# Peptides against a protein of PDB entry 6J54: the designs that were tried, part 192

Target 1, 223 residues: chain A of PDB entry 6J54
Amino acid sequence: NENLFASFIAPTMMGLPIVTLIIMFPSLLFPTPKRLINNRTISIQQWLIQLTSKQMMAIHNQKGQTWSLMLMSLIMFIGSTNILGLLPHSFTPTTQLSMNLGMAIPLWSATVFTGFRYKTKTSLAHFLPQGTPALLIPMLVIIETISLFIQPVALAVRLTANITAGHLLIHLIGGATLALLNINTMTAFITFTILILLTILEFAVALIQAYVFTLLVSLYLHD
Target 2, 42 residues: chain B of PDB entry 6J54
Amino acid sequence: QFQFTGIKKYFNSYTLTGRMNCVLATYGGIALLVLYFKLRSK

## One batch from the design tools (peptide; made by RFdiffusion4, then SolubleMPNN)

Design b2_p23_3_s1 (from b2_p23_3, 11 letters changed)
Fold by OpenDDE base, seed 1:
Structure b2_p23_3_s1 (fold): chain B 223 residues (1-223), chain C 42 residues (1-42), chain A 23 residues (1-23)
Amino acid sequence: as target 1 above (223 residues)
Amino acid sequence: as target 2 above (42 residues)
Amino acid sequence: ELKKQNELYQEIMDLYKYLVSLL
């Protein structure tokens, strides 16, 4: 069991945290374009960024579009870290709940405060759904208030749980395949097939979770 | 669409202003209750 | 041919074991 969670231990060298370098590494994968016609890979990358940017910012007004840079950087960061985390013997910082909370709480607070600052009336009105019976108003307002405070936790836990669970499953199924190779090759083949399908799924999950995380932050800003 | 009169004009669950007022009233009530119990304990 | 097939299967199996071990 210790070997199972070894990949989730924060790596250090000489007592110094390498996590900072790991976190900063994905930034190197996104170089700034310098040519009118860049390399095919860079062009595709920029195209994807533009598509995601247009999709995410379509729900925002002009003031909300000022957050485009932050949101796009966030999705690129989380997405890249999640994908890199699927590499063998790699450490994914997004598997750490502390990191996700560290991202979720400030972003959530920023969105909430921005909402209260520029749309105070609408923001306060969100604590009470439209059409609520009069007798349920006090209780529902309390519930909505609690729901608001649960948002950053849910945001962080969702990302952490999805990525961590995926990694754990890959490790477990991988270990099972190795064990079954010496017992029954047929079952090992089935398990291996499941592993392949799971890895493909985890690649998708890695991207989706990055998108969902950023999208929810964006939606909280829109609300 | 909505024609509210009296107290329903300010405290309703359909208009933004009404919803806001309801929220503020609930928070105010809770705050007053907390304050009451705090002062009562002293 | 059988020997070559066996060698190929063993090589594939070793590669598979290695790849799985990386997970």
Scores: peptide ipSAE 0.081, ipTM 0.610, DockQ to the pose 0.010
Fold by OpenDDE base, seed 2:
Structure b2_p23_3_s1 (fold): chain B 223 residues (1-223), chain C 42 residues (1-42), chain A 23 residues (1-23)
Amino acid sequence: as target 1 above (223 residues)
Amino acid sequence: as target 2 above (42 residues)
Amino acid sequence: ELKKQNELYQEIMDLYKYLVSLL
């Protein structure tokens, strides 16, 4: 039913797209620190950013660490949008495949071109794993080439599918609980319990997907 | 360390240079095949 | 007293329905 997917329609008001405002809203939650000792909220945010930055950049050399700002901004953006998307009557921009492709394709291409620019020999060698039998070399090179081009698509689809599926499931179970309240209260209580557990799971998924998305981009840069 | 002689020195799946050459050879072969079929169609 | 309890229960149930409807 179209009513189930109403939450995924890009919101507009009076014909004007308000999606841009929704996308920019998470930026307001992360203000730039101005003091040496900031408030507790800002301090916690900076602490988390530093921790995640250290973990993400641990696999990169000095040249790769130049991407730290971009990768950290990416994970913060995706993570914040995913978490905000779990609020009631909220719109999650990351449920839109177009948005995720818009992020995945440029980042993937940048990492691939950067690899070819600075490490051409190593990048070309990645199309053939070590120790492959001689007869399988041509076929495997083709497969690896295809795999490379599937990477940006998989990156976008993974994020979109996981977040979208979670939202759909929450809405479906939520609707079922409301319907069962007038039929059987006991069954409705069980379904509501499942709904609560599912929502908690989706909070975790929201953060994990943000991390995985950024991590994979980072790994492609490392290769 | 594997000591390869002859063609295996340049085309192997163990060394970095060998792997690169194999990839380039594969792409070159595919390009030549495509070119052959394109020219044959004329 | 029972009527008051029933009204309170109904109010809580309405709130519950509202919260679930937000999901």
Scores: peptide ipSAE 0.065, ipTM 0.611, DockQ to the pose 0.010
Fold by OpenDDE base, seed 5:
Structure b2_p23_3_s1 (fold): chain B 223 residues (1-223), chain C 42 residues (1-42), chain A 23 residues (1-23)
Amino acid sequence: as target 1 above (223 residues)
Amino acid sequence: as target 2 above (42 residues)
Amino acid sequence: ELKKQNELYQEIMDLYKYLVSLL
């Protein structure tokens, strides 16, 4: 059973943590533009970043748009790491809950503190939805407070679970395909087709989870 | 368009200020309860 | 021709196994 999860073990080379290098590697895939008219690859990257930034920052005022750089860097990091993790025998740092919590908790706390700092009245008012019956006010405030503290956990677990589950499915279907090749070639072909479709789906999931993670962090801003 | 009079003006779930006051009152009540139980054990 | 086809199928199958083994 540990063999199934061998791909999720943090890789080390000669006792040194290579995980740090793996985390920093996606940054090399997005070079900074040096020309007025960039190469096609850089232009596409910048165009995508600009489109996503416009979509995400559309809900924010000018003050909230200051977070654009951080949010875009976050989505690029998570997206790139997730996609690279789909490579054969690759390790995805985002499968580690510790890493995702390490990202989620500071970002969540920053958004919450920013909300309390600039919009104290509205932030406090969010603990009580509008139109709540008077008898349910104390209970609902408590529930909403608990819900707030669950947000960073849910954010991290969602990302971890989706990416980890995808990897497990790919490995399981892949292993089943290999086993069926020696038993029934036709069935193995069907399972391989499913594997291809699943891989395509996981590419989409990798991007969607990066987007959702960043979007939720953005939505936690009270601007 | 809700017009509130008296205490309901300050403690309502429809206005922003009313909601804020309700939240503060709830937290204050919880804090007082915790304080009461803490002091009672002594 | 049948022997050549069988050899081709075996090569494709070997490639198939290799690709799946990478996952």
Scores: peptide ipSAE 0.063, ipTM 0.595, DockQ to the pose 0.010
Fold by OpenDDE base, seed 3:
Structure b2_p23_3_s1 (fold): chain B 223 residues (1-223), chain C 42 residues (1-42), chain A 23 residues (1-23)
Amino acid sequence: as target 1 above (223 residues)
Amino acid sequence: as target 2 above (42 residues)
Amino acid sequence: ELKKQNELYQEIMDLYKYLVSLL
């Protein structure tokens, strides 16, 4: 069963971490446009970035739209790494909780501090929902404060759990299909069909989780 | 909009300023309690 | 001819096993 978790081990060659190269590899897939009319792949990428930027930044004011570059780079990074992670024998750095916490905590703290800096009154008022009974105010403020500190943890764990669970499920069903090939071809065909459906689902999940991660960071900035 | 007078004007759960003051009062109370226990243990 | 078909089937099955093993 150790082979099931072998894909989650950080790869090292000659004692040097290859993780840095893997993290930087997605940047090569998104080259900067050189001409007014680029190739089809670059045009599609630019079109997708424009659509996502319009959807994400429509919620924010002009001051919040200054974060567009960082948020778009974040969604492109997470999305590309998640899609590349579905390739055979690939290592996804987003399966590592340390990496996701390393992204979630600074971004969350930056959004919270930005909120306190520019909208101090509104940000402090978010700790108490409107219309709260007077007797429940102290307890609710404490709960809301705890909820705020859970946000970066939930953000990192959500991404890590979804991507890791998907990879584990593909490995388990894939291993089951191989084991059933020599036992029963009919059941192996059923498990293979499930494997195909799961792989398609994981492609969608990889993109959705990247979008949700960025959306939540953007939402925390808006609040 | 609600028109509050007296203490309810500063500490209410409906106005933005009132909500902010309630939050600050809660944190201030917790800070005072923590300080009290620290000074008592000393 | 049946022997050739069986060999082809085994080759396809080996390729299938290899592809699934990559997952």
Scores: peptide ipSAE 0.088, ipTM 0.618, DockQ to the pose 0.010

Design b2_p23_3_s2 (from b2_p23_3, 15 letters changed)
Fold by OpenDDE base, seed 5:
Formats: C-alpha cells, sequence, structure tokens
Structure b2_p23_3_s2 (fold): chain B 223 residues (1-223), chain C 42 residues (1-42), chain A 23 residues (1-23)
C-alpha cells in the first residue's frame, strides 16, 4: 500500500521541492502567438481555445464574458496538468486535495462575491427556489445555504478523486500485469490490453474533469 | 402573473423581491434565535 | 498468490466502479 501511494508523494530533489517546476511546466507547452500565420501546433491550440471559449462563454452575457480569460486559463492548466500526469511515473499536482482546494475556494468565492455585488437581489433569491411552500421556506433556505458552502469542497474533491482513482487503477493494473508476466503470459497480455484501454479512458477523463471543473465555476458565476 | 396582496406581496416564493425578503427574514430569525440563546445563557 | 490476485482484482473493480460513478 505504501508503494502504491508513493507516486502521490510530492517529489523533491536535493531537498528542494520540484513541485513548482511541475506546475509551471504545462505553461511552456502553450506559447503565445507572435505571427499572423502561426505554426501548425500553435494554430491548432488557438483553434481549440477558441472553440472551447465559445462553448463555455455561450452561457454568459457580455459582462460574464469578462471571465473568459480566467476560465480558459483554468481549463488549460487543469487539462494540461492532468494529461501530463498520465505519463509513466509522473506526479500530478491535481491529485493533491490541497491544490484543488486552493483553486476551488478562491474561484468559488470570487463567483459568489461577484454575484452578491452585481446581482444582490437575484443572489439572495437563489437561496429560495421559486414556488416553495411557506412552511418549508426556512428549512429550504438553510439547506441551500449549506449547499452553497459545500460547492467548493465538492468541486475540489471531485477533481481529486477522479484523477487519483484513475492513477491508482493504472498503477494497480500495471503492477498486476508485471506480476502476471512471470505467471501467465497470456493473462498478462489481456491485463496489459485493459491497461491501454484504461489509459485512453483516463486521457478523456482528464479533459472532462478539467472542463467540468471550469464549467461549474462558470455556472456558479451565472447563477 | 400572480397578484399578491398584503403580507404575501412582500413575502412570497414566486417573485424575486418576495424570495429575497423571505431569505432575509429567515436569516434574521436565525440570528435572533442565536442571540436569544446567547443572552439566556448569560 | 491467487488469493492476492483476487484481492487485487476486487480492489481494481471497486475503484473502477467508483470512477464510473464519479464521471
Amino acid sequence: as target 1 above (223 residues)
Amino acid sequence: as target 2 above (42 residues)
Amino acid sequence: DLKKQNELFREIMQLYQYLVLLL
């Protein structure tokens, strides 16, 4: 069990944390365009960013679209870190709940405070769903208030749990495959095939979780 | 469109203002209850 | 060895179910 979770320990080199370098590394993969006609890789990246931006910001009005830069940067960061984390023996910072809370809480608070600042009446009204019977109003307001405070926790835990579970599965099946190589080669081949399929699935999960994380933040902004 | 009269005009679950007032009233009531128990314990 | 493998498979299946539920 300790060997299994050893991959989730923050890596250090010479007593210095290299986690900061790992976090900053994805930013190097997305250079800013300088030319009118960019390289193929940059063009594809910009195209993907534009498509995702249009999809994400379609929910928001012009005022809400001011958050486009931050939301897109968040998707790119989480998505890239999650994808890079699927590399063999890689450390994923997003497996750390502390990091995800560090992202979720400020973004959640920003959306909530923005809502209260510019849409005070609507934000307060959201604590009471429309059409609620009068007898249930106090209890429902309390439940909705608690639900609001659970949002950042659920956001962080969802991302952490999905990515961590995926990593654990890859490691477990990978370990089983290696163990079966000496026992039964045919079974090892089957488990290896499952490992490959699971890895492909985890790539999709990594992107989906990044998208869902950002989408929920965006949805909280829209209320 | 529901036409509310009297107290229901200000405290209803269908209008935006009514919902807001209900929420504020609920928080106010809870705050008063907490204050009451705090003062009673002293 | 077989018992350990079975336990490992059970853990993998539980984690997979958890992952599917989280998606």
Scores: peptide ipSAE 0.144, ipTM 0.696, DockQ to the pose 0.013
Fold by OpenDDE base, seed 2:
Structure b2_p23_3_s2 (fold): chain B 223 residues (1-223), chain C 42 residues (1-42), chain A 23 residues (1-23)
Amino acid sequence: as target 1 above (223 residues)
Amino acid sequence: as target 2 above (42 residues)
Amino acid sequence: DLKKQNELFREIMQLYQYLVLLL
């Protein structure tokens, strides 16, 4: 069991934390464009960033578009870290709940504070859905308030749990495949096939979770 | 549009202002209850 | 070995169910 979770332990070298370097590494993969016509890789990256930015910021007004840079940086960071984490023998910082909470709580608080600052009436009214029976109003307001405070936790846990579960599955099936190689080659081949399919799925999940995380932050800003 | 009269005009679940007032009233009520129990325990 | 494989398989299935619920 300890071997299964060894990949989730923060790596240290000679007592120095390498986690900082791992977190900063994705930034090197996205260089800033300096030319009018950049290389193909940079051009594709810039194109993808523009597409995603247009899609995400379509919900927001001009005031909300100020958050575009932050939201896009967030999705790029989470997405890149998640994808890099799927490399063999790699450490994913997003598997750490502390990191995800460190991102979710400030962003959530900022969105909620911004909502209360600029749209106080609408934000307060959001605690009560429209058309609720009069007798249920106090209870529903309490429930909605609790729901609001659960949002940052759910946001962080969702990302952490999805990525962590995926990694665990890959490690478990991978370990099972290796163990079955000496026992039954046919069964090992089946498990290996499942492993390949699962890894492909995890690539998709890695991107989706990054998108959902950023989208929900954006949605909380809109509400 | 429902034309509410009296207290329902200010406290309704359909209008934005009414919903806001209901939320504020709920929080105010909870705060008063907490204050009451705190003062009673002394 | 068979018992260990069955336990591993059970754990994998549980994690898979958890993953599906999270998606």
Scores: peptide ipSAE 0.125, ipTM 0.707, DockQ to the pose 0.013
Fold by OpenDDE base, seed 3:
Structure b2_p23_3_s2 (fold): chain B 223 residues (1-223), chain C 42 residues (1-42), chain A 23 residues (1-23)
Amino acid sequence: as target 1 above (223 residues)
Amino acid sequence: as target 2 above (42 residues)
Amino acid sequence: DLKKQNELFREIMQLYQYLVLLL
């Protein structure tokens, strides 16, 4: 049904791409702190950023920690867009595979090229796991090479699929609840309860997917 | 520490240098095979 | 997990279609 997928259509206003404004909107929610002691919302945001930055960058040396700004901006962007996407009648840009590929491919390529630049020997050696029997070396190198090229695709598809599936599920359960209101009130109540639990889950999924996306990029940088 | 002699010193799956050389050798072999088939078509 | 979600999605969609037809 066209109505089920209407929320995933790229919105346009008077023929102009409003998607650009939607993508830029999350940046307005994270103002730069100006005071020593900021508002509670800003303080919580800064605390979360510091906490996540410490966790993600702990695996990196000083050279890898230069990517902290990029990785933290990435997680903030994806996380904020995913959370905002759970609002009623909202368009989530991260449901678009094109956008996620647009993020994944450059970041992946940057991490791979950075690895080859600063850790050439280790990066080349990564195509062959340690302790591989000699007979399996050529095949395993090919598999690892293919695995490397699948990484950006898997990264983008994972994010897109999880967020899109969540949105569809909320929409379907919500639609079922509305349909059951006139048929069976008890069943409608059950489906409504499931919808509430699902929405809570989707809030968590929205943040987790942002974290996983950023974490995997970070791990590719570390390797 | 693994002590390798001969070709195993340069091509092994345990040392970093050995792994790198194995990867390069594999890519080189594939490239040569591709070149062989391209030249055979002529 | 995604396969299970897709199966669930299909089942819910079928149920939804049935319910819409009844309305």
Scores: peptide ipSAE 0.021, ipTM 0.668, DockQ to the pose 0.012
Fold by OpenDDE base, seed 4:
Structure b2_p23_3_s2 (fold): chain B 223 residues (1-223), chain C 42 residues (1-42), chain A 23 residues (1-23)
Amino acid sequence: as target 1 above (223 residues)
Amino acid sequence: as target 2 above (42 residues)
Amino acid sequence: DLKKQNELFREIMQLYQYLVLLL
């Protein structure tokens, strides 16, 4: 069981943290275009960015659309890291809760402070749902304030848990297949089939979680 | 549309301003309570 | 806008629950 969690330990080489290099690696996959007609890969990337930007920013006004660069960079970073993490013997930085908190807390705080600065009345009113009975107002305001502070934690944990659980399951089933190769080839084949299906699912989960993370940040920015 | 008069005009759960005032009042009340207990313990 | 966002969130949460059940 300890061997299972060993894959989630931050890798180091000669005492130096390789994690920093791993985090920076996805940026190399998205080069800046220099030509009017770019390569096919760059064109596809730009097309995807444009589509996602249009979908996410459709909810926001012009002032909210100023966050498009930040949100697009975020989704590209999380998505790329999650997909790269599905490679065999790879380390995913997004499996580390510290990293996800490091992303969630600043972004959440920025959205909340932005809301208080530009939409003070609406932001304050958000702590009290409309139509609440007078007797429940104090309690509900307290609950809503607590809920607000739980939002960044929930955002980070959701991403971490989904990615980590997927990786853990892949490792477990993968280890089981290797162990069963010499014991029973038939069962090993079945387990291997499940592993393939699971890996396909994890690719989808990786993209969905990246999208959900950015979408929720965008949602908090709006209201 | 609700027409409120008196205290309900300022402290209601239906209007935006009313909701804001309720939130501010609750925070103020909590702050005063915390202050009261802090001063009482001293 | 907030109502639409809440509906979207509900749909996403349902999808999330479905994915968790599949895993």
Scores: peptide ipSAE 0.102, ipTM 0.729, DockQ to the pose 0.027

Design b2_p23_3_s3 (from b2_p23_3, 14 letters changed)
Fold by OpenDDE base, seed 4:
Structure b2_p23_3_s3 (fold): chain B 223 residues (1-223), chain C 42 residues (1-42), chain A 23 residues (1-23)
Amino acid sequence: as target 1 above (223 residues)
Amino acid sequence: as target 2 above (42 residues)
Amino acid sequence: ELKEQNEFYREVMELLKALVEML
């Protein structure tokens, strides 16, 4: 089991943590546009950013549109880190719960405080669903308050669990494939095929989880 | 759409203002209870 | 070869069980 989790250990070089460099690396993949008509790669990136921004911010009013830069940077960061983490022998920072909590808690608190600042009445009323029987009001308000505090935890754990589970499965199947190469080549081939299918799935999961994480933050801002 | 009279006008689960008041009342009640137990323990 | 394969399958099953228990 120790070998299974070895890939999730924070990497160090000469006693210095290189996690900071790994976290900053995705920024190099998204250079700023310098020309009116950029190369194909930058143009595609900008187009994708615009498309996702339009889709995610469509539910927000003008005040909510101010969060577009933050949300787009977030989805690009999480998405890129997740995709890079699928490279062989790579360390994925988003598998660390501490990192995801570090992102989720400030963003959640910002959305909640923004809600109380600009929509105080609606935010307070959100603790009580409509049509609640009078006898259940005190208990339901307490439950809803607890639910609010669970939101950042659920947001972080969802991302961490999905990415970590995928990586673990890839490592397990990969290890099985290598072990079976010397035992049964036919079985190893089948296992390798499963590994390929799984890696394709994990690419999709990596992008979906980035989207869901950002979308939920956006929804908390809207509500 | 809903016509409420008396206390139900201010404390209801259907109107926005009513829900807000219910939440505030609940938090106020909890705060008072906590204060009561804190003073009782002294 | 069959003995080695059976041992390998046992190890994989144990690892999968451990994974399921953790999840």
Scores: peptide ipSAE 0.017, ipTM 0.632, DockQ to the pose 0.010
Fold by OpenDDE base, seed 3:
Structure b2_p23_3_s3 (fold): chain B 223 residues (1-223), chain C 42 residues (1-42), chain A 23 residues (1-23)
Amino acid sequence: as target 1 above (223 residues)
Amino acid sequence: as target 2 above (42 residues)
Amino acid sequence: ELKEQNEFYREVMELLKALVEML
């Protein structure tokens, strides 16, 4: 079934990639507020942004709160792209590992460099957990160093794997449901119910993965 | 909190400064080992 | 790697279709 994997192929129009337009499209869904009392949709959006901003920035001091704009834009971008990707026959850029690495590596490096810049002592001390026995210090420092470099990769792969797996599962169960309609309507109904539940789950996963991605970036900044 | 004397004052796993020094010492040791093997091969 | 993944998923999908046809 070539049609199952067609949703993961980067779309092109006349040989030109339209991925840039797809990436920029979510920004059009979040207009800047112009009135004191905006539309219901904009008010809900602003309320959600304020809640998430208050929650994530509660961990940071005044200097760390300067990252609020970047982190909020990141969660809005990933969340919106993930939700839009659940639309039928839509392409989600976040299913591409290259894109997620392109976001994770700079953000991770920025958080690590800011940590070394402003909190050099604490950042260097994080390579060695407190209370480590003396004999385990060299090995644990090496492990923690390797762990640090795995962080951006794990961050990107986690997002990519969760979104891609969800899409594949929806396509597989959906295809099975359609195939069962011509064979047994009762089993098709059961499979369809599972598909509905899975779709609801994937909507939640789409938002949670955006939140987790942004939260982990913020936690790396806190360290 | 913790009362350390001698070398334990500078190299400990409990104080922030001690942990930092342990990390720096570990990296320095690894760098010296790599340098030693590189110079030995030539 | 992508070709191998696609081939794997195609094989799984064919097996799933065959299983559905047997039901």
Scores: peptide ipSAE 0.015, ipTM 0.628, DockQ to the pose 0.010
Fold by OpenDDE base, seed 5:
Structure b2_p23_3_s3 (fold): chain B 223 residues (1-223), chain C 42 residues (1-42), chain A 23 residues (1-23)
Amino acid sequence: as target 1 above (223 residues)
Amino acid sequence: as target 2 above (42 residues)
Amino acid sequence: ELKEQNEFYREVMELLKALVEML
C-alpha cells in the first residue's frame, strides 16, 4: 500500500514544498506568440485554443464572453497537468482534492453570484422547474437548492477520482505484470497489453476531464 | 401568454414571476420555521 | 443464494485486498 500511494505524497525539497513550482511548470509549455506567422507547434496550439474558444463561448452572450480568457486558461492548465501527470514517477497536482476544490468552489461561487447579480429573476426561477404540480413545489425547491450546493463538490470529486483511479490502475496492472513475468510469460504479455490499452485510455480521459470540468463551469454560468 | 387570476397569478409554476414567487415563499416558510424552533428552544 | 453471493463477494474482496497489499 505504501508503494502504491507513495506517488501521491506531496514532494518537498530542503523541507520546502516544491508543488508550487510543479503547478507553474505547464505555463512554460505555452509561450506567447511574438510573430504574425509563428512556429508550427505554436500555430497548432493557437488554432486549438481558438477552436475550443469558439465552441465554449457559442452558448454565451457578449457579457458571458468576458469569461473566455479564464475558461480557456483553466482547460489548458488542467489538460496540461493531467497529461504531464501520466509521465512515470511524476506527481500530478490534480490528484489532490484540495487543489480541485480550491479551483471548483471559487469558480462555482463566481458563476452563481454573477447569475444572481445580473439575472436575479431567472436564477431564482431555476429552483423550480416549469410545469411542476403545486403540491410538489416546496419539496422540489429544497431538492434543487441542495443540488446547487452539491455541484462544486461533484465537480471537484469527479476530476480527482477519475485521475486518481487511472493512476492507481496503471500502478496495479504494472505491478501485476512485473510479478507475472517470472511466473507465466503468456499471462504477463496479456496483462502488458491491457496496460498499454489502459494508458491510451488515460490520455483520452485526461483531456476529456479537463474539457468536462471547464464545460460544466461554463454551463453553470449560462444557466 | 398565460392568463391566471387570483392567487394563481402570483403563485404558479408556468410563468417566470410565478416561479420566482413560489421559490421566495418556500424560503420564507423555511426561515419562519427555523425562527420558530430557535425561539422555542430559547 | 444471498449468503453464497455474500461469501463470494467477501472472497473477491479479500483477494483484491491481498493483491493491493502485494503492490
Scores: peptide ipSAE 0.012, ipTM 0.602, DockQ to the pose 0.009
Fold by OpenDDE base, seed 2:
Structure b2_p23_3_s3 (fold): chain B 223 residues (1-223), chain C 42 residues (1-42), chain A 23 residues (1-23)
Amino acid sequence: as target 1 above (223 residues)
Amino acid sequence: as target 2 above (42 residues)
Amino acid sequence: ELKEQNEFYREVMELLKALVEML
């Protein structure tokens, strides 16, 4: 069982944590533009950032657009780390719940406090859905309050669970394919095909989870 | 547009102000209940 | 070959069990 989860153990060399280097590595893949017309790779990256920025910030007012830099950096970080984590024998920091909680809790708290600071009346009103029967008001307010506190946990767990589950499935099916190569080549081929399909799915999941994480943070800011 | 009279003007689930007041009243009630039980236990 | 297949199935079952326990 330890061999199954060995890929999720934080890598250390000589007793020193390499996790810091792994987390910083994606930053090297996104250089700052220095020219009016950059290389193809940089141009594509900037184009994608602009597109995603336009889509996510369309929901926010001018005051909310101040968060654009943070939200864009967040989606780029999570997305890049998730994609890099799909490389063979790679460690994904986003599989660690501690990291995701470390991102989710401050961002959630910042959005909630920002809401209370600038839109106090609206934020307080969100604890009671519109049109609620009078008899259900106290109970529903309590439920909505609990729901608010579950948000950062759900945000972190969603990202962690989806990425972790995907990696586990890839490792399990990958191990199965290797084992079946010596037993039955035909069945190994079938499992290998499933593995390929699963890897494609995980690429999509990696991007979607990054987007959902950032979108929900943005949505909490808007509310 | 709902025309509310009396207490429904201040406590309703349809207007923004009414919803806010309901939330505040709920929290206030809970706080008072907690305070009551704490004082009773002493 | 049948013994190898049985061992493989046993390993897969153990892995699946571990996965279920994790979930």
Scores: peptide ipSAE 0.018, ipTM 0.630, DockQ to the pose 0.010

